# Peptides against a protein of PDB entry 7BDX, part 164

Target 1, 212 residues: chain A of PDB entry 7BDX
Amino acid sequence: EMGAAACTLLWGVSSSEEVVKAILGGDKALKFFSITGQTMESFVKSLDGDVQELDSDESQFVFALAGIVTNVAAIACGREFLVNSSRVLLDTILQLLGDLKPGQCTKLKVLMLMSLYNVSINLKGLKYISESPGFIPLLWWLLSDPDAEVCLHVLRLVQSVVLEPEVFSKSASEFRSSLPLQRILAMSKSRNPRLQTAAQELLEDLRTLEHN

## One batch from the design tools (peptide; made by RFdiffusion4, then SolubleMPNN)

Design b2_p18_8_s2 (from b2_p18_8, 8 letters changed)
Fold by OpenDDE base, seed 1:
Structure b2_p18_8_s2 (fold): chain B 212 residues (1-212), chain C 212 residues (1-212), chain A 18 residues (1-18)
Amino acid sequence: as target 1 above (212 residues)
Amino acid sequence: as target 1 above (212 residues)
Amino acid sequence: SDADYAALLKALGELNSR
């Protein structure tokens, strides 16, 4: 309980750049983000057994941790820190997104995808995650999720790849051969306006790349 | 481990007024400080048995909690919040300071005394804690501690009482009858310069009150 | 209650996601 409360307050205040600078300016940041990755991994591994109550203190604690990572990644110095000093955490997030089934831990998936999107704002971060083994298959696995928010954040991450020619050119063949075009077209007709817009924009970006 | 790490980061960033405002501006503050009091109480109650390692994750977690309370009490809006909305936490701190033996949990005592001193900057806070049952005996109990930092922060809290005529007048009879004058005189000769100065200033303030 | 705590956690998360 108390750990989850403290972590949630830290998540709340970590939306400030000054707080992110204070977290990262201390000698404790490396250890904190290392333990964060381990804690998230331990939680996801515990799901293969019993129906963990999604509203448990443990779930809320892990959501707060993922939220902190997202807020750190939203700030330029935070992205630099994650990409330079916390690559193991990024690898853990990619692994956990692959290990989770469609519809499993939807809130955690959304927060992890938001963190990866924020990392992708840095070209060095986008290069790092896109060069991860199985990254393209992972995007399609995640896009099979029935949840609209999961799919929205996958489409945003795919768009970050598509908009960077240096990144897209390296994976263009695999991307074109495996693109779930019918799924993206279905999303462009979604009743969810955010998902609809994201799918339309991605389809326009992809058409532009085929004609060039 | 992870809870202690998160709480320690929250302690570090709570030194900022903006962070204190962010903590208190959320709907979470009341619950957080309630659980804080319970956690500190549970920890102190666990000490009556085994020699808890002072360097344990549990000890560090409780120190970080006490540090957060101290940092909140250092800010005007934080003092107002504690005195208006978290009186149970103040009562818990007073109780725990009474329950601890001389030399027991010295770091926690110091942090709790610092939080009470910060609360005493607000006249409403000083009135509240000084009107607590057994407050004057508690000050003398704490002043019996062999630790110079504990005694220093007790003397600072006593000085806050002495410098406020409206507060001091209510307890002046009990204060004069129970004052450990020989102990304070011994502290005024301490090799610790901070303790020496605090004891000298208090003795001067007390002499001024006897002549008026 | 645990529900109030979960609601509280959610409210900070929603404030940070805006």
Scores: peptide ipSAE 0.009, ipTM 0.629, DockQ to the pose 0.059; fails the geometry check
Fold by OpenDDE base, seed 2:
Structure b2_p18_8_s2 (fold): chain B 212 residues (1-212), chain C 212 residues (1-212), chain A 18 residues (1-18)
Amino acid sequence: as target 1 above (212 residues)
Amino acid sequence: as target 1 above (212 residues)
Amino acid sequence: SDADYAALLKALGELNSR
């Protein structure tokens, strides 16, 4: 309980750039983010047998950790830190997104996807995550999720790849051959206006890339 | 481990006034400080049988909690919050200072005493803690500690009482009758220059009060 | 390690059980 409360407060205050700088300027930052990845991994591994009480202290703690990573990645110095000094954490997030089944740990998936999207704002971060083994298959696996927010954040991450010619050119063949076009077209007809818009924009971006 | 790391980071960033305002401006502040008191109490109760590994994750977690309370109490709005909305936490800190034996949990005692001293900067806070049951006997119990830093922070808290006539007048009879003068005189001869100075200043303040 | 996580879960569980 107390760990979850403290971590939740740290998550809340980490929305400030000055707090992110203070976290990263300390001698504990590397160790903290290393243990963060291990803690998230251990939590996901524990789910293979238990009915996850989504409102548990353990769940709240892991959500707060994922939220801290997301808030760090929202800031330029935080992206620089993650991409240069905490690549293992990024690899862990990619792995955990693959390990989770469709509909499993939706809130955690959203936070992890938001963190990866924030990292993708940096070209070096986008290159790193997009060159990760199985990245494109992972996007399609995640896009099979029944949750509209998971799918929305996957589409945003796909859009980050598509909008960067240097990154897209390296994966364009695999991307074009495996693109779940029918799934994206179905999302463009969603009753969720955010998902609908994101799917429409991505379809327009893809059409623009085919004509060039 | 991860809880201690997160709480330690929260402690570090709580040195900022803006972070204290963010902690207190949230809807979780009351619950957090309530659980903080309970967690500190549970830790101290666990010590009655175990050789405390002072460097344990549990110890570090509790030290970080006490550090957060101290940093909150260093800020005017934090003192206002503690004295108005978290009196149970102040009562818990006073109780725990009584429960700990001389030489036991020195670092925790120092942090708790620092928090009480910071609360005493507010006249309302000073009144509240000084009117707590057994406050004067507690000061003398704590002043029996072999640790110079514990004794220093006790002397500072005693000085806060002595320098406030409205507070001192209410307890002056008990204070004068129970004052461990020989112990304070011994501290005025300490090799620790901070302890020596604090004891000398307190003796001067007390002499001034006897002549008025 | 699995031991560190078990220790964390135990510490969290001990914090939750009190």
Scores: peptide ipSAE 0.000, ipTM 0.609, DockQ to the pose 0.152
Fold by OpenDDE base, seed 5:
Structure b2_p18_8_s2 (fold): chain B 212 residues (1-212), chain C 212 residues (1-212), chain A 18 residues (1-18)
Amino acid sequence: as target 1 above (212 residues)
Amino acid sequence: as target 1 above (212 residues)
Amino acid sequence: SDADYAALLKALGELNSR
């Protein structure tokens, strides 16, 4: 309870750039983000047993941690910090996204995907995550999720890769060969307008890249 | 570990007035400070068993909580919030200061005393804590502590009472009859310059009140 | 509830021990 409450408050205030700078300007930031990765990993590893109620204090705590990472990654200095000093956390997030089954921990997946998307705003961050082993298969695994918000954030991350020629060129062959085109086409017909739009935009971007 | 790390970061950022306002502006503040009191109480109750290493994660967590309360109380809106909406936390802090033995949990005592001093800057806060049952005996109990920082913060809190005629008049008889004058005089001869000065100033203020 | 709080302190203690 108290840890979850404190972490939830820290999540809320981390929406401020000044708070992110204060977090990062301290000597505790490195340790905090290291422990964050370990805690998130421990939580995901514990899921194969008891159906941890999504509303448990542990779940709320991990959601708050993922939210903090997302908010830090929303800020330029936060992205730089994560990409330079907390790469292990990014690796952990990528691993956890692979370990979670479709429909499992939807809220956590969304937060982690949002963090990766925010990291992808920095070219160095985008390079780092896209060069991760199994990154492309991971995107398609995540796109198999039944949740529209998960799929939306996957499509946004995919678009971030596609829109960067230097990154896309390195993976273009693998990307094209494994692209779940039928899945993306199905999403472009979704009743969810955000998912529909994101899928349509991605399909347009992909078509533009095929004609060039 | 993770809870302590998150709470330590929240402590660090709570030194900002903007962060305090953000904490208090949320719907979570009441719950957070309620749980804070309960957590601090639980920690102090656990001390009678195993010598919890002062450097334990639990100790660090509770220190961070007390630090957050102190930082919130340093801000005008934070004092108002504590005195209006979190009186149970103030009562808990007063109780815990009584439950802790001399030399026990020195760092926690200092933080709690700093929080009470900060609350005492508000006349409503000063009235509230000084009207607490056993407040004057508690001050003298705390002044028996061997730690110079504990004693310093007690003297500062005592001075806050003495400097407010409306508050002091209600307790002046009890205060004068139980005053550990020899202890304060000994502190006025301390090699610790901060403790020495605080004891001298308090003795001067007390002399001024006896001549009026 | 007090029981939920006790369970939570235990869970926090277990989380802090890792």
Scores: peptide ipSAE 0.000, ipTM 0.623, DockQ to the pose 0.170; fails the geometry check
Fold by OpenDDE base, seed 3:
Structure b2_p18_8_s2 (fold): chain B 212 residues (1-212), chain C 212 residues (1-212), chain A 18 residues (1-18)
Amino acid sequence: as target 1 above (212 residues)
Amino acid sequence: as target 1 above (212 residues)
Amino acid sequence: SDADYAALLKALGELNSR
């Protein structure tokens, strides 16, 4: 309980840029983010056995960790730190997104996808995650999720790839050959206005790229 | 490990006034400080059995909690919160300082005494802790500690009581009758310059009160 | 509670053992 409460407080305060700088300016940052990845991995590996109640202290602790990573990645110095010094954590997040089934741990998926999206704001970060083995198959695996928020954050990450010509050109053939166009078209008709808009914008961006 | 790491980060960032405001502005503050007291109490109760290695994750976790309380109490809004909404935590800190033997858990004693000293900067806080049952005997119990840092922080807390006439007048008879004058005089000759100065200043303050 | 602390210690111990 106390660990989850403390970590949840750290998550809340990490929305501040000054707090992110304070976390990263300390000598504990590297160790913290290393153990963060290990903790998240151990949690996801534990899900196949007991139905971890989503409201458990363990779940809340891992959600807070994922939230901290997201908030760190929202800040320029945080993105630089993650991309330069915590690549193993980024690899872990990509792996865990692949290990989770459609509809499984929706809240954690959203937080992890938000962290990757925030990392994608840095060109070096976008290059790193997009060059990860199985990245494009992972996007389509995640886009098969029934949850609108998961799909929204996947579409935003896909858009980050599509909007960066240097990144998109490296994967354009694989991207075009595997694109779940019917799924994206279905999302463009979603009742969720955010998902609808994100799918429409992505379809417009993709059409623009087909004409170039 | 991860809980201690996260809590240690929260301790580090809580030295900022803005972080203290962010902690207290959240809906989790009350729950956090409630569980903090319980966690510290459970830790101290566990010390009578196994020699908890002082470098254990459990010890580091509790040190971080005590450090957070100290940092919160260092800020005006934090003192106000503790004195108004977390009195049970203050009671727990007073109890734990009584339960610990001379020379036992020196680092934790120092942090808890620092938190009480910071609370004593608020007149309402000073009134609350000084009116706690057994407060004066507790001060003398703590002043019997062989550790110079423990004794220093006890003398500072005693000085906070002595410097507030409205508080001192309520306990002046008990204070004068039980004062370990020979111990304080011995501390005024300490090789530790901070302890020496604090003991000298307290002796001067006490002499000034005897003449009034 | 002692149970909450034991659960915390167990959670911390399980995190340290891996």
Scores: peptide ipSAE 0.000, ipTM 0.617, DockQ to the pose 0.142

Design b2_p18_8_s3 (from b2_p18_8, 7 letters changed)
Fold by OpenDDE base, seed 2:
Structure b2_p18_8_s3 (fold): chain B 212 residues (1-212), chain C 212 residues (1-212), chain A 18 residues (1-18)
Amino acid sequence: as target 1 above (212 residues)
Amino acid sequence: as target 1 above (212 residues)
Amino acid sequence: SDEAEAALLAALGELNSR
């Protein structure tokens, strides 16, 4: 309970750039983000047994941790820190996104995908994520999720790869051969306007890249 | 471990007035400070059995909580919040200061005393604390501590009472009858310069009040 | 970037939606 409450407050205040700088400027940042990854991993591994209520203190705690990572990654110095000093955390997030089943822990998936998207704003971060083993298959696995918001954030991350020629060129063959085109086309007809727009924009970007 | 790390970061960033405002502006502040008091109480009650290593994660967690309370109380809006909305936490801090033995949990005592001192900067806070049952005996109990920093913060809180005529007049008879004058005189000769100065200043203030 | 700010606001929105 208390740890989750404190972590939730830390998440809320980490929306400030100055708070992110204060978190990272301390000697404890490295340890904190290391333990963050371990804690998130332990939580996901525990899901196979107990139906952890989505509203449990443990769930709230892990959501707050993922929220902190997202907020840190939203800031330029935070992205630099994660990519330079907390790569193990990024690897953990990618692993956990693979370990979670479709429809499982939707909110955590969204926060983790937002974190990765924020890291991808930095070319060094985008390179690191996109060069991760199984990254392209992972995106398609995540895009199979029944949740519209998970799918939206997957499409945004895919778009971040597609919009960067230096990254896309390395993956272009695998991307074209495995692209779930029918799934993306179905999303372009979604009743969710955000998902619809993101799928349409990605399809337009892909068409532009095929004609060039 | 992770909870203690998150709380320690929250403590560090709570040194900012804007962060204190953000903590208090949320809907979770009341619950957070309620659970804070309960957590601190549970920790102190657990000390009678296990020799909790001073450097344990539990200790670090409780120190961070006490630090957050201190930082909140350092800000005007934080003092107002504590005095208006978190009186149970103030009562808990007073109780815990009574329950701890001389030389026991020195760092926690210092943080709790700093919190109460910060609350005492507001006249409403000073009134609330000083009107607490057993407050004057508690100050003398705490002043028996072998630790110079505990004694220093007790003397500062005593001075906060003495410097406010509206508060001091209510306690003046009990204060004069129970004052550990020999202990304060011994502190005025301390090798610790901060303790020495605080004891001298308090003795001068008391002499001025006896001559008026 | 406006996108990073939007992502921060979205993460905050998830805090407030509880």
Scores: peptide ipSAE 0.012, ipTM 0.780, DockQ to the pose 0.037; fails the geometry check
Fold by OpenDDE base, seed 4:
Structure b2_p18_8_s3 (fold): chain B 212 residues (1-212), chain C 212 residues (1-212), chain A 18 residues (1-18)
Amino acid sequence: as target 1 above (212 residues)
Amino acid sequence: as target 1 above (212 residues)
Amino acid sequence: SDEAEAALLAALGELNSR
């Protein structure tokens, strides 16, 4: 209870750039983000046994942790910190996104994907996550999720990869060979306007890259 | 571990007025400070059984909570919030200061006393805490502590009472009848320069009030 | 970028809706 409340407040205030700078300017930031990864991993591992109520204090706590990571990654210095000093956390997020089944912990997936997207704004961050083993298969695994918001944030991350020539060129062969084109085309017909737009934009970007 | 880390970061960032405003501007502030009081109370109650290591994660967590309360009380809107919306927390702090033995949880006592002092900057806050049952006996109990820093912060709180005529007049009879004058005189000879000065200033203020 | 700030606001809003 108290830990979740404190973490939730920390998440709320971390929407400020100055708060992110204050979090990172302390000697405790490294330890905090290290324990964050471990805590998120422990939570995801606990799900395979018990139907954890999504409204549990534990769930809220982990959501707040993922939210803090997302908010830190939204700031330039936060992205630099994560990519330079908290790579294990990024590796953990990628692993956990693979470990979660379709429809499982949807909100956590969204927050983790948002954090990765924010990291991807930095070329160094995008390079790091896209060079992770199994990254492209992971994107397609996540794109199989029935949740439109999960799929939306996956498409945004895919777009960040596609729009960066230096990154896309390294994976272009694997990307082209494994692209779930029918799934993306189906999303371009979604009733969710955000998902529809994101899928359509990605399809246009992909067509532009085929002509080059 | 993770809760203590999150709470410690929240404490660090709560040194900013804008962060305090952000904490209080959310719908979660009331719940957070309610649980804070309960958590601090639970911790203090646990001490009577086990020699809790002062360096435990639990101790650090509770210190961070008390630090957050102190930082919130340092801001005008934070004082107003505590006095209007978190009176139970103030009552809890007063109770816990009474429950702790001399030399027990010295750092926590200091933080709690700092929070009460910050609350006392507001006339409404000073009225509230000084009108609490057993407040004057509590001050003298705390002044028996062997720790110079505990005693310093008690003297500061006593001075806040003495310097406010509207508050002091209500308790002047009890105050004069129970004043540990010999203890305060002994503190005016302390090797701790802060304690020495605070005791001397209080003795001068008291003399000024006797002549009126 | 404006998109990262937009992601920040969305994450905060979703928790408050529960």
Scores: peptide ipSAE 0.019, ipTM 0.783, DockQ to the pose 0.038; fails the geometry check
Fold by OpenDDE base, seed 1:
Structure b2_p18_8_s3 (fold): chain B 212 residues (1-212), chain C 212 residues (1-212), chain A 18 residues (1-18)
Amino acid sequence: as target 1 above (212 residues)
Amino acid sequence: as target 1 above (212 residues)
Amino acid sequence: SDEAEAALLAALGELNSR
């Protein structure tokens, strides 16, 4: 209970750039982000047994942790910190996104995808994520999710890769051969306006890359 | 572990007035401070058995909580929040200061005394604390502590009472009859310069009140 | 970026929804 309350407050105040700088300026930042990854991993590993209530203190605690990572990644110095000093956390987030089944822990997936998207704003972050083993298969696995919000954040992350020529050129062959084009086309017809727009934009970007 | 790390970061960032305002502006503040008091009380109740290692995760967690309360009380809106909306927490801090033995949990006592001192900067806070049942006996109990830092913060809290005529007039008879004058005089001869100065200042303030 | 700010606001929205 108390830990979840403290993490939740820390998540809320981490919306400030000054607070993110204060978190990162302390000698405790490294330890915090190390334990963050471990805690998220432990939580995901516990799910294969009992369907943990999404409203549990433990769930709220892990959501707050994922929210803090997202907020840190929203700031330039936070992205640099994550990519330089907390790579294990990024590796853990990628792993956990692979370990979760379609439709499982939707809110956590969304927060983790948002954190990866924020990291991808930095070219160094985008390179690190996209060069991770199995990254392209992971994107397609995640895009199979029945949840529109998960699919939206996957499409945004795919778009970050597609819009960066230096990154896309390295993955272009694998990307083109495995792209779930029919799935993305189906999303472009979604009743969810955010998902529909994101799928249309990605299809336009992909068409532009085929003509060049 | 993770909870202690999160609370420690929250403590560090709560040194900012903007962060204190953000903590208090959320709908979660009331719950957080309610659980804070309960957690501190649970920790102190656990000490009568095994000497908890001062360096434990639990000790660090409770120190961080007491530090957060101290930082919140350092801000005008934080003092108002505590005295209006978290009185149970102030009552708990007063209780725990009474429950702890001389020399026990020195760091926690110092943080709790600092929080009460910060609350006492506000006349409404000073009134609330000083009108608490057994407050004068509690001050003398705490002043019997062998620790110079505990005694320093007790003297500062006593000085807050003495310097406020509206508060001191209500307690003056009890205060004069029970004042450990010999103990304060001994502290005015301490080798600790901070304790020596605080005891001398209080003795000067008391002399001024006797001549009026 | 506006998108990072949008992601931060969305994370805060999830905080307030609980």
Scores: peptide ipSAE 0.013, ipTM 0.784, DockQ to the pose 0.039
Fold by OpenDDE base, seed 5:
Structure b2_p18_8_s3 (fold): chain B 212 residues (1-212), chain C 212 residues (1-212), chain A 18 residues (1-18)
Amino acid sequence: as target 1 above (212 residues)
Amino acid sequence: as target 1 above (212 residues)
Amino acid sequence: SDEAEAALLAALGELNSR
């Protein structure tokens, strides 16, 4: 209970750039983000048996941790810190997104995908995550999710790859050969307006890259 | 581990007035400070048997909680919040200071006394804590502590009572009749310069109140 | 973009209020 309450307050205040700078300016930041990765990994590994109540203190704690990582990654110095000093946390987030089944822990997936998207705003961050083993298969696995918000945040991350020529050129063959085009076309007809728009924009970006 | 790390970061950033405002501006502040009191109480109740390693995650967690309360009380809106909306937490801090033996949990006592001193900067806060049952006996109990920092922060809190006529007049008879004058005189000869100064200033303030 | 960062921070604020 108390840990989840403290972490939730820290998540709320981490929406400030000055709070992110204060978190990172301390000698405790490295340890905090290391333990964050381990805690998130332990939580996901525990899911294989118990009906984890989405409203549990443990779930709320892990959501707050993922929210803190996302808010840190929303700031330039936070992205630099994650990419330079907390690569293991990024590797953990990528691994956990692969371990979670479609429809499992939707809120956590959304927060983790938002953190990866924020990291992808930095070219060094985008290079790091896109060069991670199994990144392209992971994107397609996550696009198989029934949740529209999961799919939306995957499409945004895919767009970050497509819009960066230096990154896209390295994986263009694998990307084109494995692209779930029928799934993206189905999303472009979604009743969710955000998902519909993101799928349409990505299809337009892909068409532009085929004609150039 | 992770809870203590998150709470320690929240403690560090709560040194900012803007962070205190952000903590208090949310709907979670009341719940957080309620659980804070319960957590501190549970920790102190657990001390009667186990050699609680001062370096334990639990100890660090409770120190961070007491530090957050102290930092909140350092700000005007934080004092107002504690006195208006979290009186049970103030009652808990007063109770825990009474339950702890001389020399026990010195660091926690210092943090709790710092929080009460910060609350005493507000006249409404000073009235509330000084009108609490057993407040005067509690001050003398805490002055029996062998630790110079505990005694220093008790003397500062005693000075806050003595310097406020509206508060001191209500307890002046009990205060004068029970005052551990020999103990305060011994502190005025301490090798600790901060404790020596605080004891001398309080003795001067008391002499001024006897001649008026 | 700064707008995308601001939108993510806002969405996290909303996720905290739910």
Scores: peptide ipSAE 0.017, ipTM 0.784, DockQ to the pose 0.036

